Peptides against a protein of PDB entry 4XPM. Designs and how they scored, part 199

Target 1, 160 residues: chain A of PDB entry 4XPM
Amino acid sequence: VMLHSKNVKGFLENTLKPYDLHSVDFKTSSLQSSMIITATNGGILSYATSNNDVPKNSINEINSVNNLKMMSLLIKDKWSEDENDTEEQHSNSCYPVEIDSFKTKIYTYEMEDLHTCVAQIPNSDLLLLFIAEGSFPYGLLVIKIERAMRELTDLFGYKL
Target 2, 67 residues: chain B of PDB entry 4XPM
Amino acid sequence: DIKGTIAFDTHGNVIESTGVGSQRIEDIGDLSKVTLDAEGFAQVQGDSLLVHLYKRNDITLAVYTSA

## One batch from the design tools (peptide; made by RFdiffusion4, then SolubleMPNN)

Design b2_p29_6_s2 (from b2_p29_6, 14 letters changed)
Fold by OpenDDE base, seed 2:
Structure b2_p29_6_s2 (fold): chain B 160 residues (1-160), chain C 67 residues (1-67), chain A 29 residues (1-29)
Amino acid sequence: as target 1 above (160 residues)
Amino acid sequence: as target 2 above (67 residues)
Amino acid sequence: RSKAMEKLNKELDEFIKEMLEAIKKRFKL
């Protein structure tokens, strides 16, 4: 099964939707951004954002895209460092998980006032990255990204 | 009678919080150390509030009520 | 897949609901 770019984009857009826990009257904001980036260089292969209310080709749009590029690079760098640091892999910011017999890790990173979460898609050269407002709790963000990865089986084993 | 809730994971990170629970995130540190019974429950007195705990599948739910 | 996230949301909500009900039952809330 092959995922087309449009299918991936659509999936990422769907991940933007907030969690709504009616049982306890708890609801989050939408994710600010959801991205698939390369683990090697932090290049963005696909992305979705909640702030799409900017004119096309405007300076605001350019700034927004540039901001995403910068954040993706920074997070990739931090992820890469942590993947090469045994101590960081045992910190509270790292969640080892297993999906369909594949081992991966979920990392949480504070980026200024934003809550971010990143995970390597199993056996791939790709990272899934969620960026949320500070009000989005980390525990829920981790659950969200883990469950999202379980829906990306077509990308398991993807190599650049 | 329920004044609020906090759900948190084994890392002490919040999953959800409501009511007074949203103002008592700092309680997670202590709540995570509470000894649960064989079924995963515990009750803890905290100042003017009573906290009811239940843990299942690495998720702990704390429910706050009046003492 | 378009509905997968909604299903996951419902699953977690249901799980929390079950936990809440268990607490209510256990402590007679």
Scores: peptide ipSAE 0.717, ipTM 0.947, DockQ to the pose 0.855
Fold by OpenDDE base, seed 5:
Structure b2_p29_6_s2 (fold): chain B 160 residues (1-160), chain C 67 residues (1-67), chain A 29 residues (1-29)
Amino acid sequence: as target 1 above (160 residues)
Amino acid sequence: as target 2 above (67 residues)
Amino acid sequence: RSKAMEKLNKELDEFIKEMLEAIKKRFKL
């Protein structure tokens, strides 16, 4: 399976869009960031961010990317710890799910004032990671990432 | 009149909240323990509000109205 | 896939709508 960086980048950008539940007059903010990272080292393979005001190749962009790298590494480390902890896998922060006969887990993590959600793409060495503001409810964030993973079938089974 | 809503999952995490529901997220702990009828409904009395519950596909919706 | 995300948003909204209507009917709200 070949990873098409442009297609993945575009998809991640689309995941940034907020949920708008007109039925109950509820709307979220956009995701702060959406990333695909390696489960092994936490390296960022692709990312999208809602903060597009920073000029490309600027010092500020470098700083923002470094911040994303730090967050991705921290979340990957926490994920790795939880994958080796039976108690954490049975907490309210872990959602076992099945997509197309593949089993995976969705984890929610509080990162300072941010709400984050991470899940291993089924049968792959990749993690999908959403970072949102604290106002983005965790239950909805879980639904969002689960549904997003269903659109990443091309990455199922991807090995580094 | 509906004063607000809370939707939450089986883990007690919020899916959405509106109106007075946004101020009563702490109710989820008690609401999740309410026994639903055969059709998945229940009605419980809060402080000054009446809560109407319905659960389907692991999602519970709570609708708050005046008592 | 952009359309897919929009579709998923709509599906959840419709689901909540259906639940809300069920509550309204059940309790005559």
Scores: peptide ipSAE 0.716, ipTM 0.947, DockQ to the pose 0.849
Fold by OpenDDE base, seed 4:
Structure b2_p29_6_s2 (fold): chain B 160 residues (1-160), chain C 67 residues (1-67), chain A 29 residues (1-29)
Amino acid sequence: as target 1 above (160 residues)
Amino acid sequence: as target 2 above (67 residues)
Amino acid sequence: RSKAMEKLNKELDEFIKEMLEAIKKRFKL
């Protein structure tokens, strides 16, 4: 079954939910944003945000979307640079992973006071991007995005 | 008598932290260098607290206790 | 897919729980 745009949007919304580890009484905040963007231009194909109570067509909504566009572009640029930098690929901010025999990399980036994580969907022109508050630990963010990518097999190999 | 916890990955990044563990993230650098036994356990002294370590599947859990 | 993400959350929680219990048993906490 092909994952259509509406299904992708719904999935991204589901990724916003916090981790709740009852065993140690640890709970995160919700992700601020979850996006699928193009690896080439950083264009947003689909996105979800935790702040859904903003009135549609309001100035606040426009500003929020514009901010996401800016962040996605900046992160895409950082990702592009790192993909061409062997040293950066061996830093603690880069996680080589294998999903269903496909190799990809997960990168963590600090954006002002936010914690972000980005990964290329295997063999595709798409990036999955999570944006969280600074209180969201990077190790858990990496786990979250890795697990999320495993659920996006329909997008593996997607070319623009 | 558990005072807190830290879980971290092989890159030294935090997965979770609770209690006093949240104030001792800097311990990860030293904890990651601790030699574990054959079963993956170790116990080390950290200031006035004891740190109990267990590593499995690339995740290390540190439990802080007063004794 | 929502259920899938919840399942993953539960799996990690259970994993941490098992590790915690192992520590408690090993060190008699």
Scores: peptide ipSAE 0.716, ipTM 0.947, DockQ to the pose 0.823
Fold by OpenDDE base, seed 1:
Structure b2_p29_6_s2 (fold): chain B 160 residues (1-160), chain C 67 residues (1-67), chain A 29 residues (1-29)
Amino acid sequence: as target 1 above (160 residues)
Amino acid sequence: as target 2 above (67 residues)
Amino acid sequence: RSKAMEKLNKELDEFIKEMLEAIKKRFKL
């Protein structure tokens, strides 16, 4: 099974949905954005945003995309730094995980008032990036991105 | 009567919070240090609230009650 | 994939539910 660009976009859109824990009457907001970016340059390969009420090709849409580009680059840079910093890899902001015998790490980053989470898709040149509001708890965000990565096996080992 | 909840992971990060738990995130530091019994439970008195703890699979759930 | 994400949400919810019920039972809440 091959994961095509259209399928990836649809998947990312699905990740935007709120996390709803009925058992304790807890529900999050939707993710602000969900992206797959390159680990090398921080380029956006695919993305989804919860703010879809913006007219296509409008200045607001352009600005929104530009903002995503900026955030993706910044987060990629932080990720790159942390990947080369053993101390940061042992902080509470780093979660080492194993998916199907592949090791990767999930990082949480506070970006202004936003809560973000990023993880390298195992053995790939790609990063999965979630951007949420500050009300979205980090522990849950980590769980969410881990679960999401488990569904992206088609991208495991993807090299640019 | 349950007044609220906090679920948190081994890193001390919140998974969920409800009710009074949402206002007591700072309790996680102390709650994470509580000695649990063999079954993973503990009960801790905190100010006017009683905290009931249970840990399983690296997740700790704290339930706040008045008594 | 959409179904998978929903499944995962449900799994965590059920897990928390089980923990909550365990606490309720243990402490008679």
Scores: peptide ipSAE 0.717, ipTM 0.947, DockQ to the pose 0.790; fails the geometry check

Design b2_p29_6_s3 (from b2_p29_6, 17 letters changed)
Fold by OpenDDE base, seed 4:
Structure b2_p29_6_s3 (fold): chain B 160 residues (1-160), chain C 67 residues (1-67), chain A 29 residues (1-29)
Amino acid sequence: as target 1 above (160 residues)
Amino acid sequence: as target 2 above (67 residues)
Amino acid sequence: REKAMEELNKELDEFLKEGLEAIKKRFNL
């Protein structure tokens, strides 16, 4: 079963759900946004946001989408730079991971007051991007995006 | 007796923090250097709190107590 | 996939639960 656009959108919406670690009485906010973007130009292929109460075609919706476009481009640019920088790949902001024998990297980036993480979907031209509030711990964000990527095997090897 | 917790990964990044642990994130640097026993445990004295450590699967859990 | 994601999200909580209990037993807390 292949992931279609509708299925991807629904999946991203599900990734917005917060962590609730009952055992230690710790809970997070929902992710602000979850996106799949192109590694080439940072174009948004699919996205989900927690601000679903904004009326469609309103100024607020337009501004939010434009902001996402800007952030995705900035993060893509930073990711691209880091992929060509060995020092950045050895920093604590880079997590080499292996999923089903496919190697990829998870990067954490602070964008103003937001916490973000991005990872190339293995062997693909796509990036998975999570945007969270500053209160969302980076270590947990990394775990979250790794778990999410493990469920996106249908996109492994996807080329534009 | 538990005053708070911190969980962190091998990069020193926070996974979760509660109670006094949320105010002691700077402890991670030192806690990550503590030698654990064969079962993955250690106990270290902080400023005024006792820290109990457990590490497994690249995650370290620190529990803060008064004694 | 939704259920699978939920299950994976619960693994961390279970780990922390086990770790907390292990610490309590080990140090008599």
Scores: peptide ipSAE 0.683, ipTM 0.944, DockQ to the pose 0.778
Fold by OpenDDE base, seed 1:
Structure b2_p29_6_s3 (fold): chain B 160 residues (1-160), chain C 67 residues (1-67), chain A 29 residues (1-29)
Amino acid sequence: as target 1 above (160 residues)
Amino acid sequence: as target 2 above (67 residues)
Amino acid sequence: REKAMEELNKELDEFLKEGLEAIKKRFNL
């Protein structure tokens, strides 16, 4: 099945759902945002946010989107730097992973009071980006984004 | 009785934390160095609490109890 | 995809469940 823009949007919306680990009575908040951005310019191709209770075309919505654009650009820049920094790639903030024989890296970044996680979709010009509250643990965030990427095989190898 | 839990990965990052575990994230550094037995278990004394460890598949679960 | 994500989430929970039970048994908690 080919991924269409609407399908991607829906997928990202689904990733917003909180983790509820009943076995240990642990539950997270929903992700603040989930995005697919370009690795080249940090442009947002698709996004979902938990703050959906904003009137459409309102100034608040515009500001929210602008904030996402800013964050995506900042994270893309940091990601780009780390991809060119061997030391950063061996830090505890970098998780080399392999999905269906494709290698990629998951990075965790603290952005102000937020916990973020970004990973290049294997062999693509795209990054998957999760933004969560500071209470969302990084280890779980990494697991979440890895699992999500495994469901985005249609985007593997996507070039702009 | 269980007072809390911490689960963490091989990078020392938290996967989950509950109860007193949420207040003892700094323990991960030491807990990650504990030698486990052949079955992946260990028990260590942490302040006034006992920490019961189990590791499998690169995830360590720590359970805190008073006794 | 949603179902797949849910299944993967369940895997972690199941792991924790198994680990917790294993600890309980091992240390008589």
Scores: peptide ipSAE 0.684, ipTM 0.944, DockQ to the pose 0.772; fails the geometry check
Fold by OpenDDE base, seed 3:
Structure b2_p29_6_s3 (fold): chain B 160 residues (1-160), chain C 67 residues (1-67), chain A 29 residues (1-29)
Amino acid sequence: as target 1 above (160 residues)
Amino acid sequence: as target 2 above (67 residues)
Amino acid sequence: REKAMEELNKELDEFLKEGLEAIKKRFNL
């Protein structure tokens, strides 16, 4: 079963929601952005952003989208480099994980003052990308993206 | 009384931090090296505070209290 | 899927809750 674009968009929008850990009185901000991009070119297939206060078709919206495109490309490039670098794969910024017998890796990247996390959807040509504020801890971001990927089984094995 | 908490993963990355724990992220390096007992607990001195550790499922929770 | 995300959040919170209670019990806090 293939996910429709609308369903994917809605899913990404849901991932924007913050963690609220009442037990320890800890709460995060919402994710700045959540994206599915191609591993080949970093092209955005679907995205959601918490900055919805910008009018549609405005210059600010265009700039915002362009910024996302740039970040996607940069992160894809870094991911590609790390996938070919055994040393980087053994750093604390790389989390090897297994989901339903599929192996993948989660990478954390600092992008200026933002915290980002990217992971290849298992056996696919797609990457899931989270962009958060610097206050969003990396360990929690990794947990978030891992949990999110477990809900994207329909995209496992997706090839361009 | 609990003055703060830190939770961190096996990579030393923060999962959450509260209170004084937010100011002691640098403690993770040392806390990650602490030997836990059979039940997954340890108690260590951290500066002027007492740190109570519990680890399960690759997550370590540190609770800071007054010494 | 929205419910699923909420459940995941709850799962982590419950984990921390259990850990906190375990520490409180173990060290009499």
Scores: peptide ipSAE 0.683, ipTM 0.944, DockQ to the pose 0.828
Fold by OpenDDE base, seed 5:
Structure b2_p29_6_s3 (fold): chain B 160 residues (1-160), chain C 67 residues (1-67), chain A 29 residues (1-29)
Amino acid sequence: as target 1 above (160 residues)
Amino acid sequence: as target 2 above (67 residues)
Amino acid sequence: REKAMEELNKELDEFLKEGLEAIKKRFNL
């Protein structure tokens, strides 16, 4: 089954759901945003946001989308720099992972008061990007994006 | 009685924190260096609290109790 | 996929539950 645009957006919407760890009485907020962007230009191919109470085609919606575009570009640029920097790849902000024999890396980035996490979908020109509030722990965010990426096998190897 | 918890990964980043654990994130640096026994456990004396450690599958769980 | 996301949440929760119980038994808490 191939992922189409509607299926991808629905998947991203599902990733917004919070973690609820009942055993230790710990619960997160929902992700603010979940996106698939191009690794080349930082263009948004698909996105979901928890703030959906905005009228369609309103100025507020346009501003929200523009803000996402700006953040995606900034994170893509930093990711690109780190991918060309061996020292940065050995920092505690970089998690080498292997999914179905494909190697990739997960990076955590502080963006103002937000916690972000980005990873290249294996062997593809695409990045998966999570944006969360500052209260969302980085270790948990890394777990979340790794597990989510394992469900995107249809996008492995996708080239623009 | 449990006063709080911290779970953290091998990079020292928090997975979850509750209770007094939320105020003692700085302990992770020292806790990550503690030698565990053959079953993956350790007990460390803090200032006024005891920290009980368990590690499995690259995740460390720390439980804080009164000393 | 929705089911998969919920399973991931439960997987981590179950891990923490098992760890908590293990600690309680080991240290008589």
Scores: peptide ipSAE 0.683, ipTM 0.944, DockQ to the pose 0.838

Design b2_p29_6_s4 (from b2_p29_6, 14 letters changed)
Fold by OpenDDE base, seed 4:
Parts: C-alpha cells; sequence; structure tokens
Structure b2_p29_6_s4 (fold): chain B 160 residues (1-160), chain C 67 residues (1-67), chain A 29 residues (1-29)
C-alpha cells in the first residue's frame, strides 16, 4: 500500500492525539503540529495542526502557516548543523535509533516556549517534525515520534 | 501513600510526572545514578520523601511516598 | 496505522500500571 498525499495528511493528523493515562493522573495536550519537511530546504510537504477551526484563507490561517514555515526552516537548519557536529550528536538531545536495520537520529529542540522533536526518515530526504507545548515531556515526545516513524516504511529511502 | 511519580528515559528526559514528582524533576540527575538490584529495584531517601525505583526496558519509574 | 497512537497510549499505560504494582509488591506499599 502506497502512501498518497491524502493518506499522509491523515496519518499526521492522527499523530496529533494526546496521551491520557489512567494508571496515574497524567494527560498531555495535543501536538500543536505534525509535519513532513524536506531535509534540504525545510519545505513543508505535508502538515497537520490542532487549530482546524480557523477559517480558510483567513489572516489567522495565513499567519499560522507562515509560522510553521518559519519554525520548520529554523529546525531544519539546526538539524543540519547537528548532523555535522559530533559533539551535538553525543548530547542528551540526540537519540540514535534503529528501525528495521535502518539507522537514524531523533533530536529534541527547544523553540521559544515550545518543545519540538525532529527525525530523518531513514535513508530519505525527509524529516518528520513534531511541535508541542512546553508542558509536553521530551521523553514522551521521543517515544511518540519513534513509533510514528515505524509506520512510515513506505517513505524509507525516498529521495527528492 | 503515593505522593507522586516520575517516569524518565536513559537520557534523563521525562516521560510522565504526577503529584510531587512534577515538582521534583531535578531529582532525575541523582536518581539515574542509583544502583539497582538484580530485579531492577532500589529505594532511596529524599529530603522528606521516600523514593522507590523500578527500571525495565530503559524506562525508570520513581514513586514518591511519605513512608 | 489508524490506531497507532491509541495503541501506544495503552502500551505506556500498561507499563506504568505494571511498574506501580511491582513497586507496591516489592516495597509493601
Amino acid sequence: as target 1 above (160 residues)
Amino acid sequence: as target 2 above (67 residues)
Amino acid sequence: KENMMEELNEELDKFIKEGLDAIKERFNL
């Protein structure tokens, strides 16, 4: 089964869902946004946001999209720098992971008051990016994005 | 009486926190250095709370109690 | 996978529950 643009959008929307534990009184907010961007230019190929009630073509929607574009570019730049920095790859902000024999890295970045997490889809020119509120724990964010990447095998090796 | 919890990963990042655990995130640095027994347990005394540790699958759960 | 996040939520909840039970049993809480 191939992932088409519509399927990717729906997939990203599903990743927005919050965590709600019952064993302990712990609940997160929804992710603010979930995106697939290019590793080369930081261009957004697909995205989902929790602010779906904003009217289409409104100033608020435009500002929201522009803000996402800005954040994606900044995160891509930071990711690119870290991929060429051995010291940064050994920090607590970097998680080396292996998915189906493919190696990749998960990075956590503080962006103003937001918690973000980014990872290169294995052997591809694509990055998966989660943006959450500052109250969303980084450890949980990492677990979340790793699970999401495991379901994106169709994009492994995707080159632009 | 459980007063709170913290779950954290091997990088010291929080997975979940509740109760007094949410106010004791700075404890993770010290808790991560505690030697666990063969079954993955340890118990350490905090300032005024007792901390019970359990680690499995690279996740450490800390439970805070008064006694 | 449509229920991907819900499944992960349940797995994490189960892990925490099992951990709590293990701690309660080990330390007689």
Scores: peptide ipSAE 0.714, ipTM 0.950, DockQ to the pose 0.916
Fold by OpenDDE base, seed 5:
Formats: sequence, C-alpha cells, structure tokens
Structure b2_p29_6_s4 (fold): chain B 160 residues (1-160), chain C 67 residues (1-67), chain A 29 residues (1-29)
Amino acid sequence: as target 1 above (160 residues)
Amino acid sequence: as target 2 above (67 residues)
Amino acid sequence: KENMMEELNEELDKFIKEGLDAIKERFNL
C-alpha cells in the first residue's frame, strides 16, 4: 500500500500516543509533535500535534505552526552540522541503527525545556522528528522513533 | 519491598523510572560500569538502598530496595 | 501501522515484567 499524504498524517497522529506501563507505575505524556521534514531546507511536509483543540485559521494555530517551522529549521541545522562532524557522530546523543540493511542515525537534542529526537529516513531527503516534554525519557524516545522509522519503508530512498 | 526502578539503555539514557529511581538518575553512570554475572545479574550496595541489576537485550533494569 | 505504538507499549511492559520477575527470583525479593 502506497503511503500518501493522508496516510502519512494519520501515521504521525498515531505516533503521538503515550506509553502506559502496568508492570510498574510509569506513564508518559503524549508527544507534543511528530513531523516529517526535508533534510535540505527543514520544510515541513507533514505534521501532527497533540493540541488539536485550536480553531482552524486562528491566530493561535498560526503561531503554533510558525513555532514548529522554527524548531524544524533549528533541528535540521544542528542535524546537518552533526552529519558533517565525525566527533558528534560518536557522541552519546547519536544512535547508529540499521533498518532492513539501511544505515541511519538517531540524534537526541534538547531544545530549551523540550526533548527532541530526529532521524533521517534511510537513503532519503527526509527527516522524522519527535518533540516531547522534558519529562519524556530520551531512551524511550529513541526506541519510539526507531520503531516508527521501521514502518516508513515507502519513504526509504525518497529524493526531492 | 521495591522502592523504585530505573531502566536504561547502553548510552545511559532512561527508558523508564519509578519511585526512588526517578530521584536517582545520576546513579546510571556508576551502574553502567558494574560487572554482571553470567546470567546478567548484579547487586550493588548503595547508601541506604540496595540496587539489583538485570541486563537483557542491551537494556538494564535496576530495582531499588531497602538495604 | 495503527497498532504500532500499542505493540511497542506491550513489548516494553512485557520486558519490564519479565525483568522484575527475574530479579525477584534471583535475589529472593
């Protein structure tokens, strides 16, 4: 099944779901945002946010989207710098992973009080980006984004 | 009785934490250096707490109990 | 894909449960 724009939006919305364990008393918040952006310009191709109760075309919605655009650009720039820095690729915030024989990297970045995680969709010009509250553990965030990446095979090799 | 838990990955990043474990995230640095036995277990004496470790599939689970 | 996050949640919960049981058995907790 081809992953079209509508399907991508729904997929990203599903990634927002929190984790709630029963073996121990542990529960996370929902992700604030889940995005697919271009690795070249940081442009948002698709996104989902947990705060969907804002009226459409309102000033609050516009401000929210603008904030996402700013964060995506900042994270894309940091990612691009790290991809050109061997030292940063060997830092503790970089997770080399292999998905279906494709190599990629997962980076964790703290953006003010937010916890973010970004990964290049294998062999593509696209990045998957998760934005969470500071209470969301980085280790769990990495596991989450890796699992999500494995379900985006239709986007592997996508070039702009 | 269990006072808390921490699960962390090979990079020392938290996967989950509960109870006193949520207040002992700084312990991960030392816990990650502990030598485990052949079955993947270790026990470490803390200040007032005892830490029980189990590692499987690159995830370490630490369980805190009273000393 | 819709069950992706639920599956991961259950996998993690299962791992923690198994780890707790293993620790309880090993250290007589």
Scores: peptide ipSAE 0.715, ipTM 0.950, DockQ to the pose 0.925
Fold by OpenDDE base, seed 1:
Structure b2_p29_6_s4 (fold): chain B 160 residues (1-160), chain C 67 residues (1-67), chain A 29 residues (1-29)
Amino acid sequence: as target 1 above (160 residues)
Amino acid sequence: as target 2 above (67 residues)
Amino acid sequence: KENMMEELNEELDKFIKEGLDAIKERFNL
């Protein structure tokens, strides 16, 4: 099934789900946000956000979206810098991964008190971005985004 | 009598933590340097707690106990 | 795709469980 706007939105919404382990007493919060943004300008193509108890078209909703826009731009900029910095690519904040013979990198970034991770969808002009609370472990966040990217094969090679 | 756990990846980043493990994330630096046996296990004395290590598939699980 | 996160949750849970069991057995906990 091809990914359409509605399908992508639903996919991102699903990524918000928290982890709840039963082998040990461990449970995360939901992701605050999950987004697909352009690698070129940091523009948001699709997004999902937790705590959707904000009235539609309200000023609070607008402000929250604007905040996401700002965060996406900042993270895109940081990502761009790191993609041009070999030292950053060899830091503990960078996870080289291979998905279906495509190579990409997952970066973890601390944004204020938030934990974020971003990865270029293989061979595309798109980035997948997760934003979580500071209590969300980075290692788990990386695993999560890698798994998510594996399900976005329809976007592999997507060019703007 | 497990007091807590930490699971971490090869980058030293946490995957999960519980109990006292959540308060001892800084231990990962030292735990990651511990030599494991052929089966992937090790036991380390960490102050008042014992740390039991198991590594498989690039994930290390640390279990904290009093004894 | 819909069960992606649930599957990952289960996989991680399984891993931790197996690890705990292995440690318990190895160290007689």
Scores: peptide ipSAE 0.716, ipTM 0.950, DockQ to the pose 0.913
Fold by OpenDDE base, seed 3:
Structure b2_p29_6_s4 (fold): chain B 160 residues (1-160), chain C 67 residues (1-67), chain A 29 residues (1-29)
Amino acid sequence: as target 1 above (160 residues)
Amino acid sequence: as target 2 above (67 residues)
Amino acid sequence: KENMMEELNEELDKFIKEGLDAIKERFNL
């Protein structure tokens, strides 16, 4: 089974959903954005955003997309630096994980007032990127992105 | 009477927080160092609150109650 | 895939509930 572009978009849209616990009074906001980007250039292959109130082809839409492109590039650059930095890989902002015998890392990055989380899809040239508001806890964000990656097995080993 | 909760992972990052727990995120540093018993529990005295700890599957749940 | 986030939400909620129950039982809360 191959994951098509339309399926990827729908998948990313699903990841935007907030958490709403009933055992305790805890609810998060939706993710601001969810993206699959290239590890090489930070190019966006697919994305979903919770800010869908912007009309299509409007200047505001263009600006929002440009903002996502900028964020993607910045996070890719930071990720690339950390992948070559032993100390950063041992910080509490780096989570080594193993999925189906593939090893990868989840990084949390503070981007201004936003909480971001990025992880290389195992053995691929792709990164999964979540962008959330500052109120979204990092620990929960990590759990969320790990679960999401486990559902992207079709992209494991994807090379550009 | 539960006043709040914090759940956090082994990296000290928050998973959820409620009530007074949301105002005591800085406690995680100390709470993560508390020695748990064989069943994964501990009780520690805070300032004016008691903190009840339970850890399972690398997640620690802290429950705040009145001292 | 369609229910992955809902399932995760349920799993987390269950975990917290079980933890709360365990603490309540252990410390007689």
Scores: peptide ipSAE 0.716, ipTM 0.950, DockQ to the pose 0.959

